# Peptides against a protein of PDB entry 2AUS, part 199

Target 1, 323 residues: chain A of PDB entry 2AUS
Amino acid sequence: ADIKREVIVKDDKAETNPKWGFPPDKRPIELHIQYGVINLDKPPGPTSHEVVAWIKRILNLEKAGHGGTLDPKVSGVLPVALERATRVVQALLPAGKEYVALMHLHGDVPEDKIRAVMKEFEGEIIQRPPLRSAVKRRLRTRKVYYIEILEIDGRDVLFRVGVEAGTYIRSLIHHIGLALGVGAHMAELRRTRSGPFKEDETLVTLHDLVDYYHFWKEDGIEEYIRKAIQPMEKAVEHLPKIWIKDSAVAAVAHGANLTVPGIVKLNAGIKKGDLVAIMTLKDELVALGKAMMSTQEMIERSKGIAVDVEKVFMPRDWYPKLW

## One batch from the design tools (peptide; made by RFdiffusion4, then SolubleMPNN)

Design b2_p24_3_s4 (from b2_p24_3, 13 letters changed)
Fold by OpenDDE base, seed 1:
Structure b2_p24_3_s4 (fold): chain B 323 residues (1-323), chain A 24 residues (1-24)
Amino acid sequence: as target 1 above (323 residues)
Amino acid sequence: MQALRERNARLQALLAEALKKLAE
């Protein structure tokens, strides 16, 4: 999520009609909710699915989905995509995660040894998924991006960890405990980040959502519920982007693949096979798709399929048919 | 709505307790 991507302009003369579409900042409250994502502080106890069902009841929604399961006992950042935005969670599933974990050691270990051994777990690790996971129990590699020890109190080690999607912190702690020679278990776990969603001013509780919905429906105050819901475009901030001409938007919104002539600007470093976000010149999410070309190929070629469109979000009528 | 508020209050209390344990 923290990688700044260069923007390469292919067509510097491309303009956008201000009358077309609904930019994230200009959506009426009802439309904002229909294309929204909540940065939920999931409490410990309920499943992620139970929490999503609660949000649907609180906000009177037909559909919602979460950006990656938290175990019942795990608290913290759970992105919940609403209504028409529900499928944007597909962009968040492969995104990196950060956690704060409390590890309890089963014996006494010198602090210097704890620090030294935990640093060795930065990089690639081998994991086997737990039995309770829907994932096949094959051995696989996962990246630990960083481990930051926050506090050591005797046998209790509080640490921050950044990991590749589908890294099991419980398994990591078990392996650290084995490497220390005393064993260890995960006492507590909180997720502090899921891709572009982190612990910040956008983080809201289930209680906040109840109150904010009442302020809107009973008192006519929409400000709180508007701030509590992020635009769906937030959920794709970590993806490479391709910005398209107004004339290409309606075709992509109808499910047509993006062709090279429709591209106005794009991020550097796109590879064939990457998940990319197709955006309007007003930073509206049109669709998610698979890159069929690299950034370099999209610049150099005059024609061809640039993106295989997998998931459309934009309604077909926001932009006129210009083909 | 009242039953939902009461449940959310309980869930918030559980969160607060978990956060205290993590800070310890």
Scores: peptide ipSAE 0.028, ipTM 0.388, DockQ to the pose 0.095
Fold by OpenDDE base, seed 3:
Structure b2_p24_3_s4 (fold): chain B 323 residues (1-323), chain A 24 residues (1-24)
Amino acid sequence: as target 1 above (323 residues)
Amino acid sequence: MQALRERNARLQALLAEALKKLAE
């Protein structure tokens, strides 16, 4: 998620009309909510679906969706996309995750051995999804990006772990316990990151949302609820981006595929088949789509379909039809 | 370790309060 992507400019003369669209920082509060994502601190106990249902009740919303399931017992970072932004969660599902886990060992192991063995689990690991998962139980590889041991207290090991999406921390801990020769289980788990969403000043509780909604509706104070909701564009920060001409925005907002002439600038390293975010020159999310060309092909070609548009977010009327 | 447990306990309390407010 933290890979800095180079920006290649294709058209350095392209300008944007300041009267068109609604940049993330200039949305009225109602529109901000309609295109919002909450960085929710999910409590332990409820399912991710129950928490989404509660957010819908608290904020009087018709639609919402979450950026990747947390088990009932797992707390922490759960991105919840609201209303018109609900479908942006698709960008978050494949994103890397970070957790803090408490592993309990079933026997005594020297600290040096714990540290050495846990370091061996950095990199590619083989996992089988748990029985309770709706995912087919085929063996698959997953990346463990890093393991940071925070504390060792006898048989209790607290650690931070960065992982590829769909890595099962419970299974990782089980395998670490087997490698240590004593066995282990996951005692506690908290998610501390989901792609661009992390434990920071944007993290809010269900209680915060109740209070902030009341401050807005009863007291007319929108500041708190505005701060508690991130623009949907936050949910695509980790994706490769393509920025388009004002003249191309309305067509894409109507569901037309992005053609090469519409591109102003783009990230380096886009491959055919990648999920990409189509952006305006004001950094508004127009759509998500599948790249039909590489970055290099999008630079070199004068015509053709650059992106197969899968999901439109921008309203059709924010930019004029210029065709 | 203790900090994670304490955080989880606080979050459960906050959920209970939020659910109470939604029931009123």
Scores: peptide ipSAE 0.025, ipTM 0.441, DockQ to the pose 0.928
Fold by OpenDDE base, seed 2:
Structure b2_p24_3_s4 (fold): chain B 323 residues (1-323), chain A 24 residues (1-24)
Amino acid sequence: as target 1 above (323 residues)
Amino acid sequence: MQALRERNARLQALLAEALKKLAE
């Protein structure tokens, strides 16, 4: 998520009409909720699906979905996409994750050896999904981006770990314990990051959501519930973006593929096959799609399909049909 | 892939040895 992407401008004279669309910061509260994502602090105990069901009940919603399952005993960052934004979770599934884990060793190991062995688990590792996983139990590679040891207290090791999506920390800890020669298990786990969602001022509890919804419905105070819900555009911050002309927005909102003439600006480093976010010049999410060209091809070509549109989010009427 | 398989095999062998020593 921390990849700063350069922005390449193709049309520096492109303007946007301020009367069209609903920028993320200017949505009425009802519309903000319809296109919202909650950075939920999932409590330990319930499943991620139970928590989503509770949010739907609390906020009187028909639909919601989560950005990646946390085990019942695991707490922390669970992005929950609401209503019309529900399908934005597909952008969060491939996103990197961070955890704080407590590993308990089954024997005494010198601290220097703990540090040395744990450092060896940075980079590519082999994992087998746990038995209870819906994922086929084939051996697969996963990246460990970093391991930061926070504290060592005898047999207890507290550490921060950044990992590729679908890395199992329980399995990582098991393998670390094997490498140490004494064995280990995961005592505690908290997810501190899921793509662009982290432990910050946007992190809210189920209790906060109850209170904030009541303040809105009973007292007419929108401020709290507005702050507790992020715009769906937050869920795509980590993706490469393509910004399009106002004249192209309605076509893409109708499910048309994005063609090269519609591009105003784009991120560097897009490859063919990448998941990309199609944005308005007001940073509204129009659609997610698959890049059919690289950034370089989108710059050099005057025509052709730039993005195969897979999922539209923007309503068809936010921008006028200009074709 | 082969180097990672060999590493995993070495780790499993080390575990089997360590578990034998703990059972003794």
Scores: peptide ipSAE 0.007, ipTM 0.368, DockQ to the pose 0.014
Fold by OpenDDE base, seed 4:
Structure b2_p24_3_s4 (fold): chain B 323 residues (1-323), chain A 24 residues (1-24)
Amino acid sequence: as target 1 above (323 residues)
Amino acid sequence: MQALRERNARLQALLAEALKKLAE
């Protein structure tokens, strides 16, 4: 999420009509909720699905989805996409995750050896998915981006870990314990990041949501519930983006594929097959799609399908049909 | 892939030995 992507401008003369669309910061509260994502602090105990069901009840919503399962005992960052934004979770599923974990060692190990061995687990690791995972039990590689030891207290090791999506921290800790020769287990786990969602001022509890909804419905105070819900565009901040002409927006909103002439600007480093966010010039999410061209091909070609549109988010009427 | 399989196999063998020593 923190990698600033270069922006390449194809059409420096492209303007946007301020009367069209609803920029993320200018949505009426009801519309903001319809296109919202909550950065939920999931409590330990309930499943991620139970928590999503509770949010739907609290906020009187028909639909919601989460940006990647946390086990019942695991707390922390659970992005919950609301209503029309529900499918934006597709952008969050492949996103990197960060955790703080407490590892308990089953024997005494010198601190220097703990530090040395844990450093060797940075990079690519082989994991076997647990039996309970819906994922085929094939051995797969996962990337550990970083391990930061926060504290060592005898047999207890507190550490921060950044990982590729679908890395099992419990399995990582098990393998670290093996490498140390004493064995280990995961005592505690908290997720501190899911792509662009982290522990920050946007993190809210279920209790906060109850209170903020009450303040809105009974007292007419929308400020708290507005701040508690992020625009769906936050859920795509980590994706490569393609910004399109106003004249292309309605076509894409109707499910048409994005063609090269519709592109105003784009991020560098898009590869064929990448998940990309199609944006307006006002940074509104139009759709998610699969890149059919690289950034370079999108620059060099005058015609062709740039993005295969997989999921439209923007309503069809926010921008006029100009074709 | 092969080097990582060999690493995992070594780690599993070390575990099996460590677990045997703890059961003893």
Scores: peptide ipSAE 0.005, ipTM 0.345, DockQ to the pose 0.014

Design b2_p24_4_s1
Fold by OpenDDE base, seed 2:
Structure b2_p24_4_s1 (fold): chain B 323 residues (1-323), chain A 24 residues (1-24)
Amino acid sequence: as target 1 above (323 residues)
Amino acid sequence: MKELRERNRELERLLKKALEKLEK
């Protein structure tokens, strides 16, 4: 998520009308909520679905969805997309995750051996999904991007781990325990990152949401609830982006595919088949789609379908129809 | 290690308090 992608400008003279759309920082509070994502600190105990149901009750919402299930006992970063933003979670599901895990070893192991063996689990690992997963119980590879040992206290090992989406930390710990020869189990787990969402000033509790909603509804104070909800554009920060002309926005908002003439600027390194975010020149999310061309093809070609539009977020009326 | 456990306990406490407020 932290990789700054190069931006290639195709049309340096393209301007945007300030009267059209609603930039993420200029949305009225009701509209901000309708296009919002909460960086929730999920408590241990409830399911991710129960927590989403409580958020809908707290904020008086019809719809919400989460950016990747946390088990009941797991705490930490759970992005919850609200109302019209609900489907932005599809951008977060494939995103990398970070956890802090407490592993308990079932025997004594020298620290040097713990460190050596855990380093061998950086890279590709083979996992079998747990019985309770909606995923077919086939062996699959997953990437462990990094393992950072934070603390070793006898048989307790606290570590940070960055992983590919759908890596099971419980299974990782089990395999580490086997490799150490003593066995191990997961004592505690917290998710510290889900794509662009991390432990920072945007992380809020259910209790914060209760109080902040009350301050808005009873006291007329919008500031707290506004800060507690991120714009949906936050949920696509990790994706490659394509910025489009004002004249192309309404067509894409109606579900038309993005054609090459509509592109103003784009990130480098887009490949055919990549999930991309289509943005306005005001950094508003119009749609998610599948790249039908590489970045290079989008630069070199004058015509053709650049993006197959899969999910529109922007209302049809934010930009005028110019076709 | 202690910090992780303390954070989880605090979140459980805050959850209880949030639910008590939602029942009012």
Scores: peptide ipSAE 0.480, ipTM 0.928, DockQ to the pose 0.919
Fold by OpenDDE base, seed 5:
Structure b2_p24_4_s1 (fold): chain B 323 residues (1-323), chain A 24 residues (1-24)
Amino acid sequence: as target 1 above (323 residues)
Amino acid sequence: MKELRERNRELERLLKKALEKLEK
């Protein structure tokens, strides 16, 4: 998620009209909620779906969706996209995840051996999805980006782990236990990161949401509920971005594919087939789409389809039709 | 280790309190 992407400018003279659109920081509270994402601290016990249902009840919403299932017993970072932003969760599903896990060993192992063996699990691992997963139970490779041992207390090992989406920490701990020769199980698990969402000041509980909604509806205080909800643009911060001309925004908002002439600036390193965020010059999310060209092709070509638009978020009337 | 367990127990307590408020 923290990959600093270079920004390549194609049109350094492109300006934006400040009267058009609604920048993420300037949305009225009702509109902010309609295009919002909550960084929820999911409690252990409930399913991710039950928690989403409670958020809809708390905030009087018709629609919401989560940025990747946490098991009932797993706590921590669950992005919940609201109303018109609900489908932005598709950007979070493939995003890297971080967890803090407590592993319990079934036998005594020297600390030096624990540290050595756990370091060997950094990199590519082979996993079989659990029976309860909607994913076909085929063996698959997954990346472990890093393992950081935080604490060792006898048979208890607390560690931080960064992983590719759909890596099963329970299965990782099982394999570590096998490699140690004593066996192991997952005692506790917390997700500390889901793409751009992490443990920070934006992390809120269901209880916070109940109180903050009450302060807004009964006391007229919107500040707390406003801070508890992030703009949907937060959910795409980890994606490569393409910024477009004001004249191209309405067409893309109507579901037209992005053509090369509409591009003002773009991130380096876009490949054909990548999921990309199409942004206004005010950093408003217009749409998600599939790159049909590389960054280099988008620079060198004067015409053609740059992005196949898969999902529009921006309303059709925020920018004028200039075609 | 203790902090992770305490945080999870606090979240369970806060969940119960939130649900009690929603049933009013």
Scores: peptide ipSAE 0.462, ipTM 0.924, DockQ to the pose 0.893
Fold by OpenDDE base, seed 4:
Structure b2_p24_4_s1 (fold): chain B 323 residues (1-323), chain A 24 residues (1-24)
Amino acid sequence: as target 1 above (323 residues)
Amino acid sequence: MKELRERNRELERLLKKALEKLEK
């Protein structure tokens, strides 16, 4: 997720009007909440849906959505997108995940063998989705990006694992246990990363949200609730970006596809079919869409549809109609 | 290992406190 994408500039003379839009750090508190994402530390016990329902109750919200289900027993990083930002979760669903897992072995295994076998599970693995998943139960490959053993205590193995979205750590641990010859199960699991969201100073509890909302509503103190909510733009940091001229913003905000003449700058390495974030020159999220061209095609072509706009976030009135 | 278990227990405690505040 921390891959610094090269930025290619197409129009080095393009300026933005400072009076138009609402940059992420300049939103009034109500607008910040309407376009917000919480980096929630989900407790073990409740479902991700129950936790989202509690956030809506705590913050007096009509709608919210989560950036990828955590099982009831799983704690840690759950991005919760609020109100007008709710659909930004579509950017987080395909994002890589990191977990810290406690695996319990059903027999004694030499530490060197544990380390050797777990290293073999880095790379492509074959998984079947569990019965409870909304995903069709087809066999599928998933990438394990890395496994880092943190601690071994007899039959207990604590490890960090980076995985492709929709990798089941419980299934991974089951297969590791089979490969070790003794069997294993998942004793504990915590998600430590979901795309751009990680364990950092932005991580908040449900209890923090209760207190911070109270401080705002009863005491007039906005600072805590403002800090507890990230701008929706955080939820797209891991995506390739296309920055557009001010004169293109209103059209895209009305649901028009992005055409090549609207592009000021873009990330390198965009492929046809990629999910991309369309940004203003002030780093405001206008829309998510599907790239219809590669980065190279967007540079070389003078015309054509660059992005098929799938979801608009920006209000239609933040930028003037210049067409 | 202890840290992960302690963090989970603390989150369960904080959840209980949050729910108790929401019912008042």
Scores: peptide ipSAE 0.478, ipTM 0.928, DockQ to the pose 0.873
Fold by OpenDDE base, seed 3:
Structure b2_p24_4_s1 (fold): chain B 323 residues (1-323), chain A 24 residues (1-24)
Amino acid sequence: as target 1 above (323 residues)
Amino acid sequence: MKELRERNRELERLLKKALEKLEK
C-alpha cells in the first residue's frame, strides 16, 4: 500500500521565498507543538479519550484529538494531533490499519487447516458492527488486505493483519473461529499501524511524554520533546498532494478554494471527490480539501476550482497576501 | 506471542508510573 505516488510538475520555474512560512523541520519548539502529532503507544486499559486527556494534561494543551479509536483493551499506535493540528486526524480516520492479534481457538485444529482457512479471509469480508460501536449496526463489506500468521502454539494463533478502516478484528476472529468449526475469541490486540504512523523510532509512551516535558520545562532540554512530536504534515503523507505557488498560499489560508493557476505540482491519480492535502513548496500543510477535478483535468485546464478547501491549518500571516 | 503480552504488561506498568508522576 506504500505506492509512491508519481509527481507531475506543471510549473518547473516556480520558486519559494525562504522568508515565508515555517517548514516542518524549522519550527520553534512551541510552534512545533502547536502543529504536532504524537505517535502514541496507547497502553491497554484506558480509553482513547482518557489517554488524549492525559496528553493534554502532561503537555499543558487546550486541544488534542486522536486519529482513530482504540478500544480500552487494545494497545499500540494511536496518533494524537495537538492544538492547531487537532483537525488533521480527519485524514487518518479513513486510513488503513495494521494489527497484531492473538486469537484463541476453542478447540484443537490442525495447523495446516488454520493456515488454509485464515488465507481465505484475505479480501472482502462482511461484518456487523458490535453493539457498543458508534457506527450504525448495518452489515458492511470491509477489506482485509493481508493476513500473516506469525506463530501457532496449539490453540493460540498470533497473526498480523492489514485492514480497511473500521474493520473489527474481534469480528474477524469470531468468523475465523466459525470457519474452523471450533469457535475463537480475541485474546489480545495491538495496532501496529495507522496510515503513515507505525511502530518505529517515533513511537512514544505516556511515560516518555512526562519525562520529556519535564526535561524541557525544568532543564531547558528541547531535544526529547521535539523528537517525541511529529509535524502535522506526517499525518497527511498517505494522501495525494497538490503543491501551490507562494502567491496562492495566503488565499487558501484565508479559506479560498484552490484554483488551477495556483498549482505548481501534484500527485498522479487524484480523482474528483478525493481528500487531498494542499502543500507549500516547502512541504508545509496549508489545508485539506475535496478535489473538484482529476489530476488530468488539473493539468489540462487553465482555470477553475481544483480543490474545495474544507480545513485550513496554515496561519493567515505565514505568507503575504498577494491578491 | 510472549513478546506481545510482555509489551502490553510493560505499557500498563509505564502508564502507572506516568500517572504517579502526574499526581506529584
Scores: peptide ipSAE 0.475, ipTM 0.927, DockQ to the pose 0.907

